# Designs tried in a protein design run: peptides against a protein of PDB entry 5TUV. Part 127

Target 1, 107 residues: chain A of PDB entry 5TUV
Amino acid sequence: KEVIDRLRYLKAEIEDLELKERELDQQKLWLQQSIKNVMDDSINNRFSYVTHEDICNCFNGDTLLAIQAPSGTQLEVPIPEMGQNGQKKYQINLKSHSGPIHVLLIN
Target 2, 107 residues: chain B of PDB entry 5TUV
Amino acid sequence: AQECQNLEVERQRRLERIKQKQSQLQELILQQIAFKNLVQRNRHAEQQASRPPPPNSVIHLPFIIVNTSKKTVIDCSISNDKFEYLFNFDNTFEIHDDIEVLKRMGM

## One batch from the design tools (peptide; made by RFdiffusion4, then SolubleMPNN)

Design b2_p21_1_s2 (from b2_p21_1, 9 letters changed)
Fold by OpenDDE base, seed 3:
Structure b2_p21_1_s2 (fold): chain B 107 residues (1-107), chain C 107 residues (1-107), chain A 21 residues (1-21)
Amino acid sequence: as target 1 above (107 residues)
Amino acid sequence: as target 2 above (107 residues)
Amino acid sequence: EKPKIHIKEYWPLGFKYIEIK
């Protein structure tokens, strides 16, 4: 009796959790679409930028590269491995499908 | 008993997923707020200056920031159309997305 | 934390090389 009751309880709770999870999934989709709409708005897009000063204020004393690329640009950062010269290889690969990539040296 | 344990494991798995999804939703909300604040800031700044900033003085979203030591040597290979980039570093680097930058800016 | 989208391992010819020191 106790085991049967526990099973029924757990099944009912899992069902409630499934409903909650689906609700959160729907909320995420709506929010993502909302963000996309806001960012794609012509006026908002016009003012969708940061300055060199903004970047410099966020980071201290190092070489900073700003890479602007279209949405959907592919970014790959391979796991560092030993190169042919006996040194670890650190690499970034970028591929855009919808427009050019722009690189700026900040400092 | 074993069936109860299996359901309890499933219950816990779902609870963890729900927790993660709630956190992700909160992050998206903050992103939307940050973007709106950025747009508002820039609109106000341009109104005060009575002109837009020079085109090469700003970084348009979406972008990433690469941070590395000033001693790091960076080799970059780019396609003619600037759709593909290959970066090689002789030392470690950090990548920060525009979302993180907006957070650091206090948006 | 780092955004990642896998890229094909096929690179086109005709690259320009830039060195940043």
Scores: peptide ipSAE 0.031, ipTM 0.858, DockQ to the pose 0.050
Fold by OpenDDE base, seed 2:
Structure b2_p21_1_s2 (fold): chain B 107 residues (1-107), chain C 107 residues (1-107), chain A 21 residues (1-21)
Amino acid sequence: as target 1 above (107 residues)
Amino acid sequence: as target 2 above (107 residues)
Amino acid sequence: EKPKIHIKEYWPLGFKYIEIK
């Protein structure tokens, strides 16, 4: 009856939503591939950089490190916890698989 | 009935996921636009200067920015091939990706 | 959400140490 009709309606709507979600997932994949293609283009890759001035304009008052690494470089930031000496450890672990990592001190 | 309630919850969950995915797609589009704008800016700048920037004066994408206090002591261990990095900080730090930098630059 | 990598308890010999103050 009313409950049965509501069930049918909800099931039909959920089915439509499933289709929409899959469509969005597909669009994301295509867009990600598009971005990759644009960035991998020889001309675009040549000009895919920012300057020290750009970074300084975005941040101020602290020590700034720029870490340039190849796409796919793995980044790990463990949750800070007490070390062996009782001091909290703050760490960044980087592992590249396709090229060297470069570090620049901005200020 | 209970089944109706369960489907209502599922419907709402799917709607929220769809909304989030739509937002993520919009962000990806903006990222692509920002990147293209960056490339255009740099191409124009190099044309005006009639030369590329010095290699160590720019930060090539992809990159991350690490921001920490001027008082923070940073220890870095680097593998011989520069594929692995371990950073140790004696205090807190912030990480910003290149996407956020491009946003802050107004690209 | 950030990708985690397996980090060895002890790093192999031959690493370069740099201190930034």
Scores: peptide ipSAE 0.029, ipTM 0.854, DockQ to the pose 0.043
Fold by OpenDDE base, seed 1:
Order: structure tokens, then C-alpha cells, then sequence
Structure b2_p21_1_s2 (fold): chain B 107 residues (1-107), chain C 107 residues (1-107), chain A 21 residues (1-21)
């Protein structure tokens, strides 16, 4: 009887958790759409940028590249492998489908 | 009570997923707030300057930042339409997205 | 965070090389 009661309790709790999880999933979708709408607003979009100073304040004295690309741009960083010359390959591959990519050297 | 144990594991798994989803929602909220603050800052700055910033002095969202050593040699191949980029580095690098940058900026 | 997406293992002709050091 105790085991049966525990089983029933656990099953009921799991059902409640399922409801909670679905609620959170819906909230995430709503918030994602909200963010998209805010960013797509013409005024917000016009002012959606950072400066060179902003970037320099965020990072210390290394070479900094800023790569601006349209939303949905594909980014690939392959696992470093040994090249034919015996050197590891460190690469970034970018492919945009909706507009040009712009690269800036910050420092 | 093997069945009880199985359900306990399932319950715990769901609880962890819920916790993760709650955290993700909080991050999205913070992202939206950070973006709005960025827009407000830029609008105010341009108003005071009575002009927009020079085009090459700002990085429009969305973007990524690549950070590497000053000693790193970077080779880049780009398509004519600037839709595809191939970067080669002779050493390791770090990638940071715009979300992280906004966080570091304190937005 | 943005997921890493595998890009087709093909690069079109007409690339321009730029060196940054």
C-alpha cells in the first residue's frame, strides 16, 4: 500500500511538472518573439550598435575583430586538426544568406 | 520498488529541465533589457552630438567578436558579394557574441 | 547562445584574399 501510494504521488507530481514545463516553453517562445519585434523596430534598429570604445572596454590588449552579419548567418568553427604542414588548423567559416558580412579591426 | 525508483529519476530529470528553462527565460529578459538600454544610450549620445557616429566607428547588431593574440596571423578569404568568409589563424582564438558584449558593457 | 552550424564544404570561385597581421 505504501509503495502504491508513493507511485500515485510521483505520477501526479510528474503530470504537474509536465504542465509547468509546457508553460515555460510557451513563455520562451513568446519572449523570443518579443525580442525579435523590439529589435526589428525601425527606431531600435537604427540605434542597435556598439562602438569601438565599448569593445575595447570589454576586452584586454589582444587583436579584436568585429564581425557584423545578418541574423541567420551560419558560423562554423571546425575542430582543430593537423594540416599537411604539421600545423593545427584554426578556422572560422561564415556564410550569410540574406546580406553581406562586414569585418572591422578594432585595435 | 524499482518502479518508484524509475519515477524518482524521471521526476528529478524534469525538475532539472525546468530549472534550466527558468534560467534561460531570465537570460532572455536580461537580454531584452540590455538591448533597450543600449538603444537609449545611443539615442541620447547622438542627440548630444547632433549627428550620427561615423559608419566605420560602430558595429551594428548582430555581431561577434573574435579575440586572439597580437602575435596571431589572420588570413581572410571573402567572396565578391561578401556573403562568405573564411578565416585562418595560426593560433587559437576566442569568439564572443553580442549578448556577452552587452553584459560586459553593463547594459 | 548562437549554435555552430556546419557549412557546406564548398567555396565558390572569385574569392579575394586579405591578410591581417
Amino acid sequence: as target 1 above (107 residues)
Amino acid sequence: as target 2 above (107 residues)
Amino acid sequence: EKPKIHIKEYWPLGFKYIEIK
Scores: peptide ipSAE 0.029, ipTM 0.858, DockQ to the pose 0.047
Fold by OpenDDE base, seed 5:
Structure b2_p21_1_s2 (fold): chain B 107 residues (1-107), chain C 107 residues (1-107), chain A 21 residues (1-21)
Amino acid sequence: as target 1 above (107 residues)
Amino acid sequence: as target 2 above (107 residues)
Amino acid sequence: EKPKIHIKEYWPLGFKYIEIK
């Protein structure tokens, strides 16, 4: 009897949790769309940038490349493998579908 | 008894997923706030300077930062339309997204 | 002080990609 009651309780709770999870999924989608709308706004887009100084303040003592690409650009960082010359390959592959990619050397 | 245990495990897994999703939502909210703060900063800065920054002095969102040693040799292959980039490094590198940069900037 | 960077022309080969987030 007690076990049966516990089973019923657990099943009911799991059902409630399923509803909650779906709600959160919808909220995430809504918020992501909201962010996109904010970023795509003409005024916001005009001022959506950081400076070289901003980047230099975030990182110290290294070579910094800034790669700007359109939203939706695809990035691949293959697992380092041995190359033909016996050296590990450290690689970044980028592919954009909506516009050119820009690269800036910061320091 | 075993069925109760199975349901309890499932319940716990769902609770953890919900917690993670709630955290992700909070992160998205913070990202949106950070972006708005960035826009406001830049608007005020340009108003004070009475001019926009030079085009090559800023990095427009979205972007990534590649950080590597000053001794690292970087080879870059670029498509004619600049839609595809292939970077080869002779040493390790780190990638940081614009979200992380905004966080480091205190936005 | 500047790093050694080589830029070459590249003919697309096709890759597996993950969307930049």
Scores: peptide ipSAE 0.031, ipTM 0.858, DockQ to the pose 0.081

Design b2_p21_1_s3 (from b2_p21_1 with F6H K8S D9P Y10F E21K)
Fold by OpenDDE base, seed 3:
Structure b2_p21_1_s3 (fold): chain B 107 residues (1-107), chain C 107 residues (1-107), chain A 21 residues (1-21)
Amino acid sequence: as target 1 above (107 residues)
Amino acid sequence: as target 2 above (107 residues)
Amino acid sequence: EEPKVHISPFNPLGFIYKKIK
């Protein structure tokens, strides 16, 4: 039956797609580890920075804060809630577990 | 048949996931390339200057950029060990990670 | 207007972003 043949074909294709998806998952993991290795290399790490000029070239006219922190630092940005005075509260919470956080005013 | 339709839907779902994962993988590849380009740029620049940049003149990865109006009032509370920061703004802001900055830099 | 956060979820060494409240 044509339907049976189609079903068989689809099942086989889905199986192939499952294999492909697993392959991509593995590639992602390997690439993520590769990036970590490259960035953690002593020589690369020494030169892993941007300048104030770089930042100014990317953004114009507003107050720019640069926040450098260790990998894995937690960044929390609450949904603004209305305060008692009727003003929304805009906040950023940062928490590092492995080292100090550094803040620079760019402009 | 209904089973055939179900499998076709599943097939399409898997294809979409694979597409998304392929895109994510490409993004990671570009991130690694951008980082390597950044390192090369900085190495070359320091060679030309025959010295490293001043410590507070550069922003080491990983970092984020907070962009807000110049009229925005910013208050910052810092823990003693500088592991925790609380920023309060009287207006909205935007946050950009280092990956986006590298993209804007053309790395 | 709510803050806009542009953090890549795929950065292996990046910040861990958590939207709260």
Scores: peptide ipSAE 0.676, ipTM 0.921, DockQ to the pose 0.924
Fold by OpenDDE base, seed 1:
Structure b2_p21_1_s3 (fold): chain B 107 residues (1-107), chain C 107 residues (1-107), chain A 21 residues (1-21)
Amino acid sequence: as target 1 above (107 residues)
Amino acid sequence: as target 2 above (107 residues)
Amino acid sequence: EEPKVHISPFNPLGFIYKKIK
């Protein structure tokens, strides 16, 4: 029967897709760990920086703050709400658990 | 049949997830390449200069860039250990991560 | 105008971003 054959075909294909998805998941984990290893290497870490010129070339016309912090630093940007003075609150909250945060004014 | 239709929907859903995961893997590969290119650039630059850059002239990864109007007033509260920062703005802003910056740099 | 946040969800060593109320 055509319907039965179609069902069998679809089930077999879904099984193949499940295998493919698991493969991709493993590759993602491997690559993420690889990136961590590369960036944590002593030589690579020493040279893992950008310059003020780099940032200025990427952005123009406004005030630019650079915030360097340890990996995994928590970044919170609240939805602006009205304050006591009737002005909207625009905020950035940063929390690090592994090291200090460093802020630079670029321009 | 309804069962056949259900499996076809499931098949399509899995195909879309796989496509998304493939795209994510490509992004991670590009990130790794960009980082390696950055390291190579900086190593070469320091070799030519025969010295490392001044500490406050570079931004170490990971970092974010905050972009706001030159008219925006920015206040910053810092914890004693510099592990926590609170930024207050009187107007809106934009945040960009280091990955985007590296892309804009052509790494 | 709400702040615009451009944080890659695939950066394994980046900041952990949370939009909060």
Scores: peptide ipSAE 0.682, ipTM 0.921, DockQ to the pose 0.915
Fold by OpenDDE base, seed 5:
Structure b2_p21_1_s3 (fold): chain B 107 residues (1-107), chain C 107 residues (1-107), chain A 21 residues (1-21)
Amino acid sequence: as target 1 above (107 residues)
Amino acid sequence: as target 2 above (107 residues)
Amino acid sequence: EEPKVHISPFNPLGFIYKKIK
């Protein structure tokens, strides 16, 4: 009886958890779409920027590059490997499919 | 019993996924709030200045910040359409996305 | 020292980050 009751309880709980997980999945999709809608709004899009001052306040002491690109732009950062001259290669590869990429030197 | 143990493992796995998804939802909510705060700040600032900032003085979302030493040499190869960028560094760097920047800004 | 990448996995409008080995 103990084992049977435990099995019934666990199966029922797992079923409830499945429902909860599906609910969260739907909420995620809804919220992602909501964010897209908010950011694509004409007024919000016009004011969706940070300044050089903002960046300088967040970081200090080094060279700062700001790279602006369309949503969904692919960013690849290979693990550094030894180059032909024996120097490690530190690279950033960017690929956009929907628009140009813009680079700004902050400092 | 073995079946009870199997179900308990499954239950725990589902609970962990649910917890992760709940955390992700909270992060998305915070992102949306931060974005709205950014827009509000910029609208107010432009009203006070009675004009928009110069076009090359701001970084539009989405963006990333590359932080590297002032001694780092950076080479950039760009496609004709500016859809592809290859950055070569002679030293290491750090990359930060716009979400982190907004957090550091206190948005 | 390897580059450090701080990209949020939950940004629906951000860059798509892929670590290449």
Scores: peptide ipSAE 0.658, ipTM 0.921, DockQ to the pose 0.894
Fold by OpenDDE base, seed 2:
Structure b2_p21_1_s3 (fold): chain B 107 residues (1-107), chain C 107 residues (1-107), chain A 21 residues (1-21)
Amino acid sequence: as target 1 above (107 residues)
Amino acid sequence: as target 2 above (107 residues)
Amino acid sequence: EEPKVHISPFNPLGFIYKKIK
């Protein structure tokens, strides 16, 4: 029957798609590890920085803070809520587990 | 048949997920390329200058950029070990990661 | 106005972003 043939076709295609998805998952994992390896290289790490000029060229007109921290540093930005004085609370919480955080005022 | 319809939905679901994962892989590839270009640029620049940049003149990866109005008042509380930072703003802000910065730099 | 956070979800070495409600 046509329905039976369609079912078999779809099942076979889904099986192929499952294989493709697993392939992509492995490729992602490999690529993520590759990036880590490249950035952890002593020479690459030494030169893994941007300048004040770079930042100023990307942004202008406002106050710019550059916050450098170790990989995996936690960044929390609460949804603003009204404070006791009626002012909304705009906050950034940073928590590092492996090293100090460094802050630079760009402009 | 209902089973055929269910499999067609599943097929489409998997196709969309695969498409998303392919896009993610492309993004990771671009990130790695951008990083390598950054390293190359900085190596060349330091070779030409015959010295490294001053330590406080550059922002090492990973970093984030906080962009806020010039009128925004910013308060910062820091732990003794500088592992925890609490920023308080009296107005809204924007945060951009290093990947976006590298894109804006054309890396 | 809510803060705008532009963090790449696929950065393996980046910050870990958490939006707290």
Scores: peptide ipSAE 0.662, ipTM 0.919, DockQ to the pose 0.926

Design b2_p21_1_s4 (from b2_p21_1, 7 letters changed)
Fold by OpenDDE base, seed 2:
Structure b2_p21_1_s4 (fold): chain B 107 residues (1-107), chain C 107 residues (1-107), chain A 21 residues (1-21)
Amino acid sequence: as target 1 above (107 residues)
Amino acid sequence: as target 2 above (107 residues)
Amino acid sequence: EEPIVHISPFNPLGFIYKKLL
């Protein structure tokens, strides 16, 4: 019957898609590790920076803070809540586990 | 048949996930390319200058950029070991990661 | 008006972003 044939076809296709998805997952892991290796290389790490000029060219008209921190630093941005004076609280919480955080005022 | 319909839905779901994962993989590739281009640029620049940039003149990866109005008042509380930072703003802000910055730089 | 955060979810060495609701 057509239904039986369609079921067989769909099941076979789904199996192929499962294989493809697993392949992509492995490729992602490989590429992520590759990026880590490239960035952790001593020479690359030495040159892994941007300048104040770079930032100013990307943004203008506002106050810019640059925050450099170790990989894996936690960034928390709470939903603004009303303070005691009725003003919304806008906050950024940063927590590093491996090293100090460095803050630069760009403009 | 209902079973056929269920498998059609499953197939479509898997196709969409695969598409998303392919997009993620492409983004990772672009990140790696951008980083390599950044390193190459900086190496060339330092070779031309015959010296590295001053330590406080550059922003090392990983970093984030906080963009807020020039009228925004910013307060910062820092832990003794500089591992924790609390920023308080009297108005809203935007945060941009290093990946976005590299894209804006054309890397 | 809430803060806008542009953090790539695919950055393997980036910050760990947590939106507190």
Scores: peptide ipSAE 0.643, ipTM 0.920, DockQ to the pose 0.927
Fold by OpenDDE base, seed 4:
Parts: structure tokens; sequence; C-alpha cells
Structure b2_p21_1_s4 (fold): chain B 107 residues (1-107), chain C 107 residues (1-107), chain A 21 residues (1-21)
């Protein structure tokens, strides 16, 4: 029957897709670890920076703050709410657990 | 048949997940390439200059860029150990991570 | 005029962004 054939085909295809998905999951994990290893390499780490010029070339006209922090630093940006004085609160909360945060004013 | 319909739905869900995972994998690949290109650029630049850049002239990864109006007033509260930062703005802002910056730089 | 945050969720060494709703 046509339906039976379709069922068989779908089941076989789903099995192939399961294998493909697992393959992609493994590739992702491998690549994530690879990136960590590359960035943690002493030579690469020494040169893992951008310049003021780089930032200015990417953004213009406004005030630019560069915030450098350790990997895994938590970033929170609350939805602006009215403060005690009626002014909306635009905030950035940063919390590091492994090292200090450094802030640089670009322009 | 209902079973056929259920399998077709599952097939489609798996296809979409695979598509998403493929996209995520490509993003990671591009990140690694961009980082390697950045390191190579900086190594070459320092060789040409015969010196490293001044410490406060570069931003080390990982970082974020906060972009706001020139008129925006910014205040910052910092913990003693500099592990916690609270920024207050009187207006809106945009945040860009290092990955986006590297993309804009053409890395 | 809500802040706009462009943070990649796939950066293995990046910031951890928590959107406060």
Amino acid sequence: as target 1 above (107 residues)
Amino acid sequence: as target 2 above (107 residues)
Amino acid sequence: EEPIVHISPFNPLGFIYKKLL
C-alpha cells in the first residue's frame, strides 16, 4: 500500500536525520573546544585584541565604551522602567567571577 | 493516516533542527577564522612597528562595545575588586560583542 | 527606546547575556 511505503520511507529518513543531528552535535562540541584551545594559546592570546582605530572604524558619531572582561562574565540589561524620579532606568549590570572588568572610553 | 502525519511532522522538526545546527556550526567556524585572522593581522602589525601597542590603546578579547549618544550621561558603580559593575544611562544604548566587531572589521 | 543588545549566543568565550524581562 502507498501509505505503508510512505511510512517505511519516513522512518528510514528519520533514522538518517537522527544520525546527521548527532554528527552535528559532536562537531559543535569539537569546534567549541577547538576555539577555546586556540584562544587560550599563549601566542594567540597575546595578539587577541582590537585597537581604538578598529572600533572607530566600526562605529562613528556616538560615545563608545569598550568593556573587557573575563570569559563567562554575566551581562544583564534590564528593560527600562520608571525610576523614583520618573526617569527611565537604562542600566547595564556586569558580574565577573574570575577576574576584574576593565572599561575604556573610546570617544 | 495519522501515523504518517505524525512522522511527517517529526521529520520536519528534525530537518529544521538540523538546519539550525548547521547554521550555528557555520557561525562557530567563522568565529574561529575571524580570530585567527585577527591574530595574524596583529602579529604582522607589531612586527612592522617593531613594538607592541601601548597598553591602553587596545581592547583584549572578550569585550563588548557600548554605543550611546554623545549627550548620554553615564555613571558607573564599581565593586572594590572590580568584579561587579553597574552602569546607569539617562538614555538608550546599543551593545555589540566582539564577534560582531570582528565581522565589521572584515576578519 | 529599549536598549539593543547584539550578543552572539554561540561565542564559547564570550559574555553570558541574560535578558531581564
Scores: peptide ipSAE 0.641, ipTM 0.922, DockQ to the pose 0.897
Fold by OpenDDE base, seed 5:
Structure b2_p21_1_s4 (fold): chain B 107 residues (1-107), chain C 107 residues (1-107), chain A 21 residues (1-21)
Amino acid sequence: as target 1 above (107 residues)
Amino acid sequence: as target 2 above (107 residues)
Amino acid sequence: EEPIVHISPFNPLGFIYKKLL
């Protein structure tokens, strides 16, 4: 009887957790759409930028590249492997499907 | 009982997923706030300057930042339409998204 | 700090080589 009661309790709790998880999934989707709407607004889009100064203040002592690409651009960073000349390969592969990629050297 | 143990494991797995989803939702909220703060800052700055910044002095969202040593040699292969970029580095690098940059900026 | 990585496979096309630095 105790085992049966425990099983019933656990099953009911798991069902409640499933409902909670689905609620969070819906909230995430709603918020993602809200962010998209805010970013796509004409006024907000006009002012959706950072400056070279902003980037320089965030990072110190490095060579900095800024890569501006459309949302949904594919980014691949292969695991470093030995090349044909015996040196490790450090690579970034970018593929856009909706527009050109723009690269800026910050410093 | 074995069935009770199986359900306890499942319950714990679901609780961890819910916790992760709650954290991700909070991050999205912070992202939206950071973006709105960025827009407000830029609007105010342009009003004070009475003109927009030069086009090549700003980085429009979405973007990524690549930082590497000053000694790193960077070679890039670019498609004709600029939809594909292949970067080759002779040393290690770091990648930071625009969300992280906004956080570092204190937005 | 670990780099942010998003992996999506794609087939590269023809490229023009450019040295950035």
Scores: peptide ipSAE 0.069, ipTM 0.864, DockQ to the pose 0.071; fails the geometry check
Fold by OpenDDE base, seed 1:
Structure b2_p21_1_s4 (fold): chain B 107 residues (1-107), chain C 107 residues (1-107), chain A 21 residues (1-21)
Amino acid sequence: as target 1 above (107 residues)
Amino acid sequence: as target 2 above (107 residues)
Amino acid sequence: EEPIVHISPFNPLGFIYKKLL
C-alpha cells in the first residue's frame, strides 16, 4: 500500500511538472516574439545603437572591430589549422542572407 | 520499488529542465530591459545634442565585437554584395555579442 | 590558442554561431 501510494503521488507530481514545463515553453516563445516586436518598432530601431565610447568603455588595450549585420547572420569560427606556410589560420566567416554587413574599426 | 525509483529519476530530470528554462526566461527579460534602457538613453542624448549622431559613429544592433592584440594582422575578404565576409588573423581573438556589451554598459 | 567566442544562445535577434570542428 505504501508503494502504491508513493507511485500515485509521483505520477501526480510528474503530471504537474509537465504542465509547468509547457507553461514555461509558451512563455519563452511569447517573450522571444515580444523582444522581436520591441526591437523592430520604428522608434526603438532608430535608437538601437551603441557608440564608439560605449565600446571603448567595455574593452581596453586591444584592437576592436565592430561588425554590424542583419539578424540571423551566420557566424563561423573554424578551429585553427596549419596553413601551407606553417601559420595557423585564425578566421571568422560571416554570411548574411538578408542584407549587407558593416564593419567598423573602433581603435 | 524499482518503478518508484524510475519515476523519481524522471521527476528530478523534469525539475532540472524547468530550472534551466526559468533561467532562460530571466535572461530574456533582462535583455529586453537592457534594450529599452539603451533606447531611452540614446533618445535623451540626441535630444540634448539636438542632432543624431554622425553616420558611422554608432553601431546598430545586432552586432559583435572582435577583440584582438594590437599586433594582430587582420585581412578581410568581402563579397561583391557585402553579404559574405572572411576575416583572417595571424593570431587568436575573442568575440563578444551585443548582449554582453549591454551588460558591461550597465544597461 | 583557440579563439574564444562569447555568443548568447538566448539572443532571439543575434548572430547564429556555428563552431566548426
Scores: peptide ipSAE 0.640, ipTM 0.921, DockQ to the pose 0.903

